Peptides against a protein of PDB entry 4AID. Designs and how they scored, part 61

Target 1, 242 residues: chain A of PDB entry 4AID
Amino acid sequence: FDIKRKTIEWGGKTLVLETGRIARQADGAVLATMGETVVLATAVFAKSQKPGQDFFPLTVNYQEKTFAAGKIPGGFFKREGRPSEKETLVSRLIDRPIRPLFVKGFKNEVQVVVTVLQHDLENDPDILGMVAASAALCLSGAPFMGPIGAARVGWVDGAYVLNPTLDEMKESKMDLVVAGTADAVMMVESEIQELSEEIVLGGVNFAHQQMQAVIDAIIDLAEHAAKEPFAFEPEDTDAIKA

## One batch from the design tools (peptide; aimed at target 1 F144 A225 F230)

Design b2_p28_8_s2 (made by RFdiffusion4, then SolubleMPNN; from b2_p28_8, 14 letters changed)
Fold by OpenDDE base, seed 4:
Structure b2_p28_8_s2 (fold): chain B 242 residues (1-242), chain A 28 residues (1-28)
Amino acid sequence: as target 1 above (242 residues)
Amino acid sequence: RLPLNSEEVNQALIDAAKARQAELEKIP
C-alpha cells in the first residue's frame, strides 16, 4: 500500500490526514483524525457528462455511523434510511464552500461522502469532515479549485478559541464555523450570543488565519498523492453565459 | 437587528472579512 500521511499540530490538537489505506476504489479518499475523532471522506466523479445535464450534479453526504453514533450526544437509534438533522446540516456545511470551486461548465456527477468512524466526545466531526472532504477532492483529479480549510471559533473568557471542545463550547458565547480558500472566506455559519460585530468579524479573520495550516497540509498531501488532473475542457458555450 | 445567524448577516461577515483582508494587504 502506498500510504501517504500528513500530521500537523492545530489548535493544540494533532490533525492527521491519511490516504492510500482505505477506499482505494474512490477517485479520492482521506482518513482524517483529530484527537480520537475519525472521519473517512471519499470523492467520486463521473468521467463523462450525462446527455442533457443542465446543472452541476454535486451530492454531499455526511453520515454518522451507528458504531460512532452510540457515543454521539443525541444519537438515538438512527432509523436506517433518513439523515438526522445534524447529518443534513453538516452535509450542507460541506457542500456550500466546495460547490463554487468546481470549474464552470463541469456537469459530471460528483459524490462526496463523509463517514464518521469514531467520536471522542471532545472534537466535533463536522470541521474534520469539511477538511477531509476538501482533501479527498484535491486528491481525486476532479476539476476542483480547492483546497478549502475550515475552523470553528469560540469566544471563551474574552478570547478566541480554535476548535473548542464540546465542553468548552458550553462556556462559549460564539459558535462560528468558517470555511475558505487560502485567499478568501467562502462560508460562515454562526450562532452568537451578546457579542459585538467587531468580535465576530475578528473571529472570521481568526478562523481564516488558523485554517491556513490545514490548507497547506492538504496541498502537501496532494503534491505527494493526488491523481493526475482529469482532462476537462469546458465547452465554449458555457463560458459565453457567464 | 437581523438575527446574527441569518444568511444576510453571514454574507455581511464574509464581505467585511474580505474588505478587511484587502485593507491589510495594502499596508506595506
Scores: peptide ipSAE 0.236, ipTM 0.747, DockQ to the pose 0.014
OpenDDE base, seeds 1, 2, 3, 5: peptide ipSAE 0.199, 0.212, 0.203, 0.164; ipTM 0.738, 0.744, 0.740, 0.723

Design b2_p28_8_s3 (made by RFdiffusion4, then SolubleMPNN; from b2_p28_8, 13 letters changed)
Fold by OpenDDE base, seed 4:
Structure b2_p28_8_s3 (fold): chain B 242 residues (1-242), chain A 28 residues (1-28)
Amino acid sequence: as target 1 above (242 residues)
Amino acid sequence: RLPLNSEEVNQALIDAARAEQAELEKIP
């Protein structure tokens, strides 16, 4: 097995991105670990467009499997077949920042699947899932202009906290999820208590600064493990409609 | 339950953060 691994310290935790061991049948596959939380992201894309395809058919599916869900707070027996509210929300959190980064005119089917394999009850799998999905796409050869990074920011005791634990989040006045490229913030989701706009904006900027180390780690992994880029030339007709 | 701030509030935060970044890049 040609296993490639990148390890960084990030917010006082070890982040590990690994490829080449699991899901080798996917175009891209990344096993990501932060603390003892573990996710598998897979990216698969069709090598041709369907006849008459008029939109970009991207599907993102975040899943917390029952063996992980037995530890997840509020993990009632997921009746097999319907996404939870959390799974639906996190699937959208991953979809939103990645969708605009595909090359215009690319209308081949793309499927991103993020599966929570383990949960430590400290590190939320959502941020790790966003990072893993970004990495899996960068490895896939799909015409994706990533990577994205992601971060959660809390406000605890008058300071920003990168990726607060679930226990630290109980004392946090902010739950801020940010995703972006190296150059730009792409997505913000926030739950804010009584905080100034200045503190919230500072939190977005803090998140974007702190995610650079993750972006760099994905780039380094991709340089060593990415597939050859899929040869895609957009038809000139899609360039004229922009 | 993340009260999704309105898409409008989230976009305003993105736009403001990008504006601040563009101002910081102008400081030589």
Scores: peptide ipSAE 0.348, ipTM 0.806, DockQ to the pose 0.014
OpenDDE base, seeds 1, 2, 3, 5: peptide ipSAE 0.327, 0.331, 0.316, 0.322; ipTM 0.801, 0.797, 0.795, 0.798

Design b2_p28_8_s4 (made by RFdiffusion4, then SolubleMPNN; from b2_p28_8, 14 letters changed)
Fold by OpenDDE base, seed 3:
Order: C-alpha cells, then sequence, then structure tokens
Structure b2_p28_8_s4 (fold): chain B 242 residues (1-242), chain A 28 residues (1-28)
C-alpha cells in the first residue's frame, strides 16, 4: 500500500489527509479526519468530452451513509434513494467554490463524491468534506486550479472561533463558512445574529488566514501523491469574437 | 445573511490590508 498522509494541527484539532489506502479506482481519493469525524472524497473525470456537450457537467454529491447515521444528530431513517436537505445543501456548499476553478472550456464529466464515514458529534463533516473534495481534485490530474481551503467561523464570548464544535455553535452569534484559494475568497455563506459588518468582514479575514495551513497541507500532499496532469487543450473560443 | 458576494469581500479585505500597511508605514 503506497499510503501518503499529511497531518496538521488546525484550530486545536488534528487534521489528517490520507491517500492510497481506499478508492484507488478514482482519479483522486482522500480520506480526511478531524477529531473522530471521517470523510472520504473521490474525484472522477471523463477523459473525453461528450459530442454536443455545451456546459461543464460537474456533479457534487455529499452523502452521510447509514453506518455513520448511528451518531448523526437527526439521522432518522434515511430511506435509500433521496438526499436529505442537509446533503443537498452541503453538496451545493462544496460545488460553489470549486466550479469556477476548473479551466475555462473544460466540459468533460466530473464527479465529486463526499461520503461521511464517521461523525464524532463535535466536528461537522461539511468543512471536512470541502477540504477533502479539494484535496481529491488536486490529486486527480483534472484541470482544477485549486486547492481551496475552507473554514467555519463562530463568534463566541466576543471572539472568533475556528471550526466551532456543534455545542459551541449553539452559543455562537455567527455561522460563517468561507472557502477560498491562497489568494482569494471564492465563497461566503453566513447566518448572523445582531453583529456589525466589521465583525463579519473580520470573520472572513480570520477564516481566510486560518485556511492557509489547510491549503499548504493539500499542496504538500499533492506534491507527493498527485497524478500527472491531464493534457487538456481548451478550444479557442476567443477566435469567434474577432 | 449579509448580501456580500466574494468579490465585494475580497475588495474590502484588500482595502483593509492597504490601510493597515499605510498605518504601519506611518510608525516611525
Amino acid sequence: as target 1 above (242 residues)
Amino acid sequence: RLPLNSEEVNQALIAAAREEEAELALIP
């Protein structure tokens, strides 16, 4: 087993990114762990475009499997076959920051699947799923201009908290999810209770600073474990506007 | 939800960083 692993301390928790143990049939696959929450991200992309494909066919599927459901709050009987509201929302949360980072004109099918394998009831799998999806794409050889990092920021007792626990979030006046590259914020999602714009902007800055360690960890993993980049030549679509 | 898009946020963060750099440059 050629297993490559990166471990960092992040917000007072151990983040582990691992590849090469499972899902070897995927283009990229990452097992990510934070605390005792565990997710598997897989990235698969088609090596050719479908005839007549006019849009970028990216699909992102976040799923919480029944074997993790014994610990998931609100895990009442997921009938096989319909995503929950949470799974639909988190799938969109992962899709939003990664979609714009694909090379313009790339229209091969891309499938990202994030599976929650374990939940500790402290660390939400959504942030971990974003990080794992980013890492899996960077390993895949797809024309993805990542990595992205992600962070959740809370406001508890008049201070910013990186990736608050589910219990700390009950006391938080802010649920701020940020995703970005090393250089830019790509996505902000926020629920705010009676906070100034200054505190919220400071929370975005705090998130972007704190996600750099995750971005660096994905880069280090990719330097050791990434596949060769897929040779993609974009069709010269700019030649039709002259 | 604050109606901040990622571009507006990036511009605000860049502006704040420039103000901080300008303030630091004024410390003799």
Scores: peptide ipSAE 0.072, ipTM 0.646, DockQ to the pose 0.011
OpenDDE base, seeds 1, 2, 4, 5: peptide ipSAE 0.007, 0.024, 0.000, 0.018; ipTM 0.377, 0.438, 0.297, 0.432; seed 4 fails the geometry check

## One batch from the design tools (peptide; aimed at target 1 P147)

Design b2_p29_1 (made by RFdiffusion4)
Pose (drawn by RFdiffusion4):
Structure b2_p29_1 (pose): chain A 242 residues (1-242), chain P 29 residues (1-29)
Amino acid sequence: as target 1 above (242 residues)
Amino acid sequence: STIKIEAAAEDPETAEEVIEEAVREAVEA
């Protein structure tokens, strides 16, 4: 039972989100393609709370398979091992904007894994990784507040540029990743060539505008394919507090 | 030279304020 939101031509690049063919045993699994870079994002959460668990346990593992680029690993063991700098950075990049959007009071194990299956030498899977992770979370039925969008905004020839490719990045004076909900920007990360607060803040806003088409697309797939929502009421400590 | 900014919000109601303060502080430094 296969389902896509393949629409979203997004910033001139085709973005496809597919579910129901791969990883059917996960709560949420989405194979996401942008251009020809492909990642599988899976989301599983425990249906129970561990005794005395006192914070919300969430793990995000982003991993690159070297076969995503047609190469065998250079390591003595010719197999992927410990995460690289890029994999741990991208893992925090996904975790940061998601961790706060789970319903306050929820403390079940939640694991989201994103695996890079194909890399097209143009479209960085890091942003695509964020979007696919968000899509799988929505589909899983966990208490995860609305979808997240994300984009990289560059600054080339005096204009904002959405999801610039790796070659376009050579000419950019800004590298800004933004992830947000429909209402709000949830995270920023950047490296900037001494641009003003105004332009930087402009890029943040441009990104938040440009990522709406993605949130829409996730909401659209969730309307056709999401699992039943997991019932979770927080405790009404409201009367005790007053 | 280059400037690097990293900021994240924990609440949507204060997210704009947090991001703008982080950008302002980083540019001013």

Design b2_p29_1_s1 (made by RFdiffusion4, then SolubleMPNN; from b2_p29_1, 11 letters changed)
Fold by OpenDDE base, seed 2:
Structure b2_p29_1_s1 (fold): chain B 242 residues (1-242), chain A 29 residues (1-29)
Amino acid sequence: as target 1 above (242 residues)
Amino acid sequence: MTIRISVAADDPATAEEVIREAIRRAVAE
């Protein structure tokens, strides 16, 4: 197998992004690992637009596999065939920051699937899933203007904590999930307890700074493993203003 | 009291303003 791997230290943990071992039939596929939490992201896109397609048909599915369910909080009660509330929420966390980064006028079907393969009960697979989805899209050749990075920020003992463990989050006054490009914060999802605007804005800035290492890691992986860009010319939308 | 912030930008060029304004509103409520 031609396996490409990027490894970085991130928030005191080893992040591994790997491609070429699993899901080779996808346009892009990334196995991401942090601690003992493991996710597989796959990106697949249609090479043509469906006749009469009026909107961009992006589908993002975050899922926890039944074999991992014994190690995932609430996993034992997952009925096959309906996403849990968590799976629905995380699918939206992945969708929201990536959707606006596709080239305007691209209306080919895109499917992003993030599958939790393992959970260590310390590292939440949501952030890892966001990173893996970004990496899979960058490898796919789809007209995606990524990468995005993602980070979770806690506020523990009057300090920002990058990607707090599930146990550290119990003491956190902030659960701040941020996603963005190198240049821009694209999405914030947060729950805060009696914190100032200054602390929250500082947390967003901290997250955006800390995710740069992840963005750089995705770029480095893509330089070595990305497919040729799909030849897509956006329809000249300036021709409709005449 | 728990405050929830949920915001996404559609354009990187205006993202900072959109995010900042959403945080300001959510913390002021």
Scores: peptide ipSAE 0.551, ipTM 0.935, DockQ to the pose 0.914
OpenDDE base, seeds 1, 3, 4, 5: peptide ipSAE 0.531, 0.541, 0.550, 0.550; ipTM 0.931, 0.933, 0.936, 0.934

Design b2_p29_1_s2 (made by RFdiffusion4, then SolubleMPNN; from b2_p29_1, 11 letters changed)
Fold by OpenDDE base, seed 4:
Structure b2_p29_1_s2 (fold): chain B 242 residues (1-242), chain A 29 residues (1-29)
Amino acid sequence: as target 1 above (242 residues)
Amino acid sequence: MTIRISVSATDPATAEEVIREAIRRAVEE
């Protein structure tokens, strides 16, 4: 098995990105670990466009499987079939920053699946899922202009905290999720309690700075394990309608 | 009071401005 692994220290935790062991049938597959939280991201894309396809058919599916649900807070036996509110929200958090980064005119089906395999009750799988999805896309050969990084920022005792634990978040006046490329913040989702614009903007900047190490780790993994880029030439007609 | 901020850029070239303006509006409301 040709297993490639990147390991970094990130926010006082070990982040591991691994490919080549699981889901080899996917175009890209990444096993990501932070603490003892573990997610599997897979990316699959169609090699042709459907006749008459007029929109980009990207599907993102984040799933907290029942075998992990015995350790997930609020682990009601989710009857197989309907995503929870959390799974729906996290699927959107992953979709939002990646969707704009596909090459314009690319209308082949893309499916990203993020599966929570383990939860440590300290590290939320959402951030790890965003990172893993980005890495899986970069490995896939799809015309994706990533990677993206992601980070959660808290505000505890008058300081920014990178990827606060679930317990630290109870004391936080900010839940700030940021995703972006090396150069640009693409998405912010936040809940704040009586904070200034300056503190929130500072939190976005802090997140963007802290995610650079993750972006670099994905690039390094892709340099060693990415598939050949899918040859896609956008039709000139899609350039004229912008 | 809890304030919610939800913003997504579609263009990296204007992303900073879009996000800054969304944060400003959410904190002033």
Scores: peptide ipSAE 0.515, ipTM 0.928, DockQ to the pose 0.928
OpenDDE base, seeds 1, 2, 3, 5: peptide ipSAE 0.500, 0.513, 0.507, 0.514; ipTM 0.924, 0.926, 0.926, 0.927

Design b2_p29_1_s3 (made by RFdiffusion4, then SolubleMPNN; from b2_p29_1, 12 letters changed)
Fold by OpenDDE base, seed 2:
Structure b2_p29_1_s3 (fold): chain B 242 residues (1-242), chain A 29 residues (1-29)
Amino acid sequence: as target 1 above (242 residues)
Amino acid sequence: MVIKISVSATDPATAEEVIKKAIKEAVEK
């Protein structure tokens, strides 16, 4: 097994990104761990476009395994075969920041699957799933202009908290999920309780600053484990306007 | 009162403006 691992300290917790042990049949596969929460992200892409494909066929599927359901809030009511509301929402949270970062004109099928393998009831798998999906895409060779980072920010006792635990979130006046590249914030999803614009903007900036360590960790992993880039030349759409 | 903010940029070059505008519009409601 050619196992590559990157470990960083992030918000007072150890983040581990690992590739090469499992899901080796995927174009990219990353096992991500924070605390005792564990996710597997896989990225697979078609090497050709389907005839008549007119849109970019990206599918993102976040799922929580039944064996983890006893530790997942709301997991007890999973009807086999349909995503829960949480799984649907998290799939969209992962999709939204990655979709714009594919090279324009790329219309090959891309499938990202994020599977929660373990949940510690402290570290939410959504943020970890976003990070793992980004890493898996960067390893895949797909024409993805990542990595993205992601972070959750709380507002507890008049301070920003990076990736608050589920218990700390009960005292938080803010649930702010941010995703972005090194240079740009691409997505914000938040619920806030009577906070100023200044505090919210400060939270976005804090998140973007704190995710740089994750972005750097994904880059370092990719330097050692990424597949050769898929040879894709974007159709010069500017040549059609001449 | 709970304020919800949901915004996504499609272009990194304009992302900051899009995000700031969405936050402003959500907090001023």
Scores: peptide ipSAE 0.542, ipTM 0.935, DockQ to the pose 0.911
OpenDDE base, seeds 1, 3, 4, 5: peptide ipSAE 0.517, 0.529, 0.534, 0.539; ipTM 0.930, 0.932, 0.934, 0.933

Design b2_p29_1_s4 (made by RFdiffusion4, then SolubleMPNN; from b2_p29_1, 11 letters changed)
Fold by OpenDDE base, seed 2:
Structure b2_p29_1_s4 (fold): chain B 242 residues (1-242), chain A 29 residues (1-29)
Amino acid sequence: as target 1 above (242 residues)
Amino acid sequence: MKIKISVAAEDPETAEEVIKKAIEEAIKE
């Protein structure tokens, strides 16, 4: 097995990105670990456009499997066949920042699946799922202009906290999820309690700074394990306006 | 009071302005 692994220290926790062990049939597959939380991201893309495809058919599915449900808050009550509210929300958190980073005119089917394999009850799989999905896309050869990084920021005792634990989040006045490229913040999803604009903007900047190490880790993994880029030439949309 | 912020940019080149404006609008409400 040709297993490639990148390990970094991130917010006082070990982040591991691994490829080559599992889901080898995917275009990209990453096993991501932070603490004892483990997710598998897979990216698959069609090598041709479907006839009559008018929109970019990106599907993102975040799922917490039933075998992990005994270790996931609320997992015991998951009805088979429908995404939970959490799974729907996290699927959107992954979709939103990656969707605009595909090459314009690419209309081949892309499927990203993030599966929670283990949850430690400290590290939320959502951030890890965002990172893993980004890494899987960068490995896939799809025309994706990533990577993205992601971070959660809390505000606890008058300080920013990177990726607060579920217990630290109870004391946090901010739940700030940020995703972006190296250069740009692409998404903010937040709930705040009576905080100034300055604190929130500072939290976005803090998140963007802290995610650079993750972006660099994905790039390093991709340099060692990425597939050859899919040969895609966007149709010259300027030629259709003439 | 809980304030919710939910914003995504469609273009990296305009992302900073879009994100900043959305935060400013959400906190002023």
Scores: peptide ipSAE 0.560, ipTM 0.934, DockQ to the pose 0.902
OpenDDE base, seeds 1, 3, 4, 5: peptide ipSAE 0.546, 0.557, 0.560, 0.557; ipTM 0.931, 0.934, 0.936, 0.934

Design b2_p29_2 (made by RFdiffusion4)
Pose (drawn by RFdiffusion4):
Structure b2_p29_2 (pose): chain A 242 residues (1-242), chain P 29 residues (1-29)
Amino acid sequence: as target 1 above (242 residues)
Amino acid sequence: KSKIEERLEERKEEEEEKEEKMEELEEEL
């Protein structure tokens, strides 16, 4: 039972989100394509709380398969091993904006895994990885507040540029990744060539405007394909506090 | 509206109602 939101031509690039064909046993699994870069994002959460668990345990693993680019690993063992710098960075990039959007009071294990299956030498899967992770989370039924969008905004020839490619990045004076909900920007990460607070802040806002089409697209797929929501009421400590 | 949008609105209304009720209880105390 296969389902796509393949619409969203997004910033001139085709973004497809598919579910129900791959990884049916995960709570949420989305194969996401942008251009010709492909990632599978899966989301599973435990349906129970571990005794005495006192914080919200969430793990995000982002991993690149070298076959995503037609190469065998150079390591002595010709197999992927310990995560690289890029994989751990991207893993925190997804975790940061998600961790706060789970319902306050929820402490079940949650694991989201994003695997890069194909890289098109143009579209960085890191942003795509964020979108696919957000899509799988919405579809899983876990207490995850609305979807997250994300984008990279560059600054080329005096204008904002959405999701610039790797070649466009050579000419950019800014590298800003923003992830947010429909209401709010949740995270920023950037490297900037001494641009003003105004332009930087402008890029953050441009990104938040440009990522709405993605949130819409996730909400659209969730309308067609999400699992039943996991019931979770937080404790009404409201009276005791007053 | 979508089911997600409806759920977000309901959650925001419930948070506002709870804040109002806490303010009322603080005034009574």

Design b2_p29_2_s1 (made by RFdiffusion4, then SolubleMPNN; from b2_p29_2, 14 letters changed)
Fold by OpenDDE base, seed 5:
Structure b2_p29_2_s1 (fold): chain B 242 residues (1-242), chain A 29 residues (1-29)
Amino acid sequence: as target 1 above (242 residues)
Amino acid sequence: MSKIEKELAERKKKEEERKKRMEELKAKK
């Protein structure tokens, strides 16, 4: 099996991005690990547009398997068939930064599925899922102008904390999730407790700086394992106005 | 040590300092 793996230290934790072992039928597939939290991201895209497709049909689905949910504090036994509030929120967190990065005019169906395979009760799968989804898209050959990185920033005892553990988050005055490219912040989501705007903006900058190592790791993985880019020529929408 | 190895060593040191800080915070409660 041609397995490609990138390993980096990130916020003091080992991040592993692996492709070629699981979900080979997908256009892109990445197994991402941080601590003992493990996610599988898959990207699949249609090779043609549906006739009359007016919008970009991107679907992002983040899911936590029931065996992981039984270990998650406050994880109610999910009745099979409806996303939890968390799954819905994380699916949106992944969708928001990636959707703008597809080539304009691309209207082929794209499905990103992130599955939590293991949860260590320390490392939240959401950030790992964002990273894995980005990596899977970069490997897929889809016309995706990524990678994105992602980071969570906490504020604990007057300092920024990269990807706080669930225990560190109990002491954090900030839950700041940032996603971006090498060049730009694409998404910010923040819950804050009586912090100055300066501290929050400093947290965004800290997140964007810290995610560069992840972006570089995805690029390195893609250079060695990406599929050939899908030949997509956007129809010259300017030629239809002449 | 490459630039990367130095950065990884600094990150590991910051993690150990962070872990120690969290243990100290837990011990104060």
Scores: peptide ipSAE 0.094, ipTM 0.664, DockQ to the pose 0.011
OpenDDE base, seeds 1, 2, 3, 4: peptide ipSAE 0.008, 0.013, 0.009, 0.016; ipTM 0.309, 0.345, 0.370, 0.384; seed 1 fails the geometry check

Design b2_p29_2_s2 (made by RFdiffusion4, then SolubleMPNN; from b2_p29_2, 15 letters changed)
Fold by OpenDDE base, seed 4:
Structure b2_p29_2_s2 (fold): chain B 242 residues (1-242), chain A 29 residues (1-29)
Amino acid sequence: as target 1 above (242 residues)
Amino acid sequence: MSRIEKELEERRKREEERKKRREELIKEK
């Protein structure tokens, strides 16, 4: 087993990114752990475009399976066969920042699947899922111009808190999810309670600063474990629609 | 546009410019 692992301290918690043990049939696969919350991200991409494909067919699927759902708050009511509201929301949170980072003209099918394997009731698997999906894409050889980092920012007792626990979030006046590259913020999603625009903007900047360590960790993992880049030459026809 | 929306839009534009520049540098190699 050629297992590669990167471990960092992040917001006072240990983040572990691991590849090479699970889901070896995927183009990229990352097991990410924070506390006792564990997610598996897999990235798979088609090696050819479908005939007549006119759009980029990216699918992102975040799943909290029933075996993890027994530990997830509110998980007792998963009807088989439909994504929960949370699963739908988190799938979009992962999709939004990664979609624009693919090379223009790449129209091969890409599937990103994030599966929650364990939940510790403290660390939300959504941020961990975003990080794991980014890492899995960077390992895959797909023409993905990542990595992205992600962070949640709370506002508790007049301070920013990186990746607040589910209990700290009950006291937080802000739920701010940020995703970005090393260079820029790609996505912000926020629920704000009576905070100034200045505090919220400061939270975005704080998130972007704090995610750099995660971006660097993904790069370091990719240097040691990435597959060869998929040879993709965009057909010259997509240059004419600028 | 709020100040946040403006700052996010300016960041996105800077990233698109950097992406284009990276794509150009890849074509020159």
Scores: peptide ipSAE 0.021, ipTM 0.428, DockQ to the pose 0.046
OpenDDE base, seeds 1, 2, 3, 5: peptide ipSAE 0.007, 0.014, 0.007, 0.015; ipTM 0.378, 0.376, 0.394, 0.433; seed 2 fails the geometry check

Design b2_p29_2_s3 (made by RFdiffusion4, then SolubleMPNN; from b2_p29_2, 14 letters changed)
Fold by OpenDDE base, seed 1:
Structure b2_p29_2_s3 (fold): chain B 242 residues (1-242), chain A 29 residues (1-29)
Amino acid sequence: as target 1 above (242 residues)
Amino acid sequence: MSRIERELEERRRREEERRKRMEELKKEK
């Protein structure tokens, strides 16, 4: 099996992006690891548009599987079927920054699935899931204008902390999730406690700077492992109706 | 620029060129 791996040190933790071992039937598949938290992202896209498809049919599903539940905080054996509130929120966090990065007029079905395989109780799989989804899309050959990076920023003891642990987050005055490209911030989600706008804006900038190493790691992985780009030329007519 | 960065940039350029051409076509109507 041709297994390709990129490893970086990121926020004092080892981030591993791996492809070629699992989910080979997907267009893109990435196993991402940070600490002992492990996620599998898969990207699948249709090679044709469905007749009468008027909108871009992107589906993003983040899932915490029952086999990982014994290590997930508050993870009871969830019955397979209904997404939890967390799974729904994280699915939206992944969807928001990636949706606008598809080539306009692309209306082929795209499915991104992020599955939590292991949780270490320190590293939240949401950020890792965003990174893995970005990487899987870049590997897929889909007309995706990524990669995106993502980061969580805390404010602990008067300093920014990149991807704080779940325990460090209890002492954090900020939970700032940022996603973006190399050039732009695409999404900000924040919970803040009595912090100045200057500190929050500084946190967004810090996140955007720190995610560049992840973007570069995805690019490096994709140079070696990406499928040939899907030959997509948007029809001139679909763009006139927007 | 990586192969992917070049492809992404070429796709961005093509999409921008397409958008400009459409904005022009919308102004001619």
Scores: peptide ipSAE 0.090, ipTM 0.617, DockQ to the pose 0.477
OpenDDE base, seeds 2, 3, 4, 5: peptide ipSAE 0.020, 0.040, 0.021, 0.021; ipTM 0.444, 0.569, 0.472, 0.451; seed 4 fails the geometry check

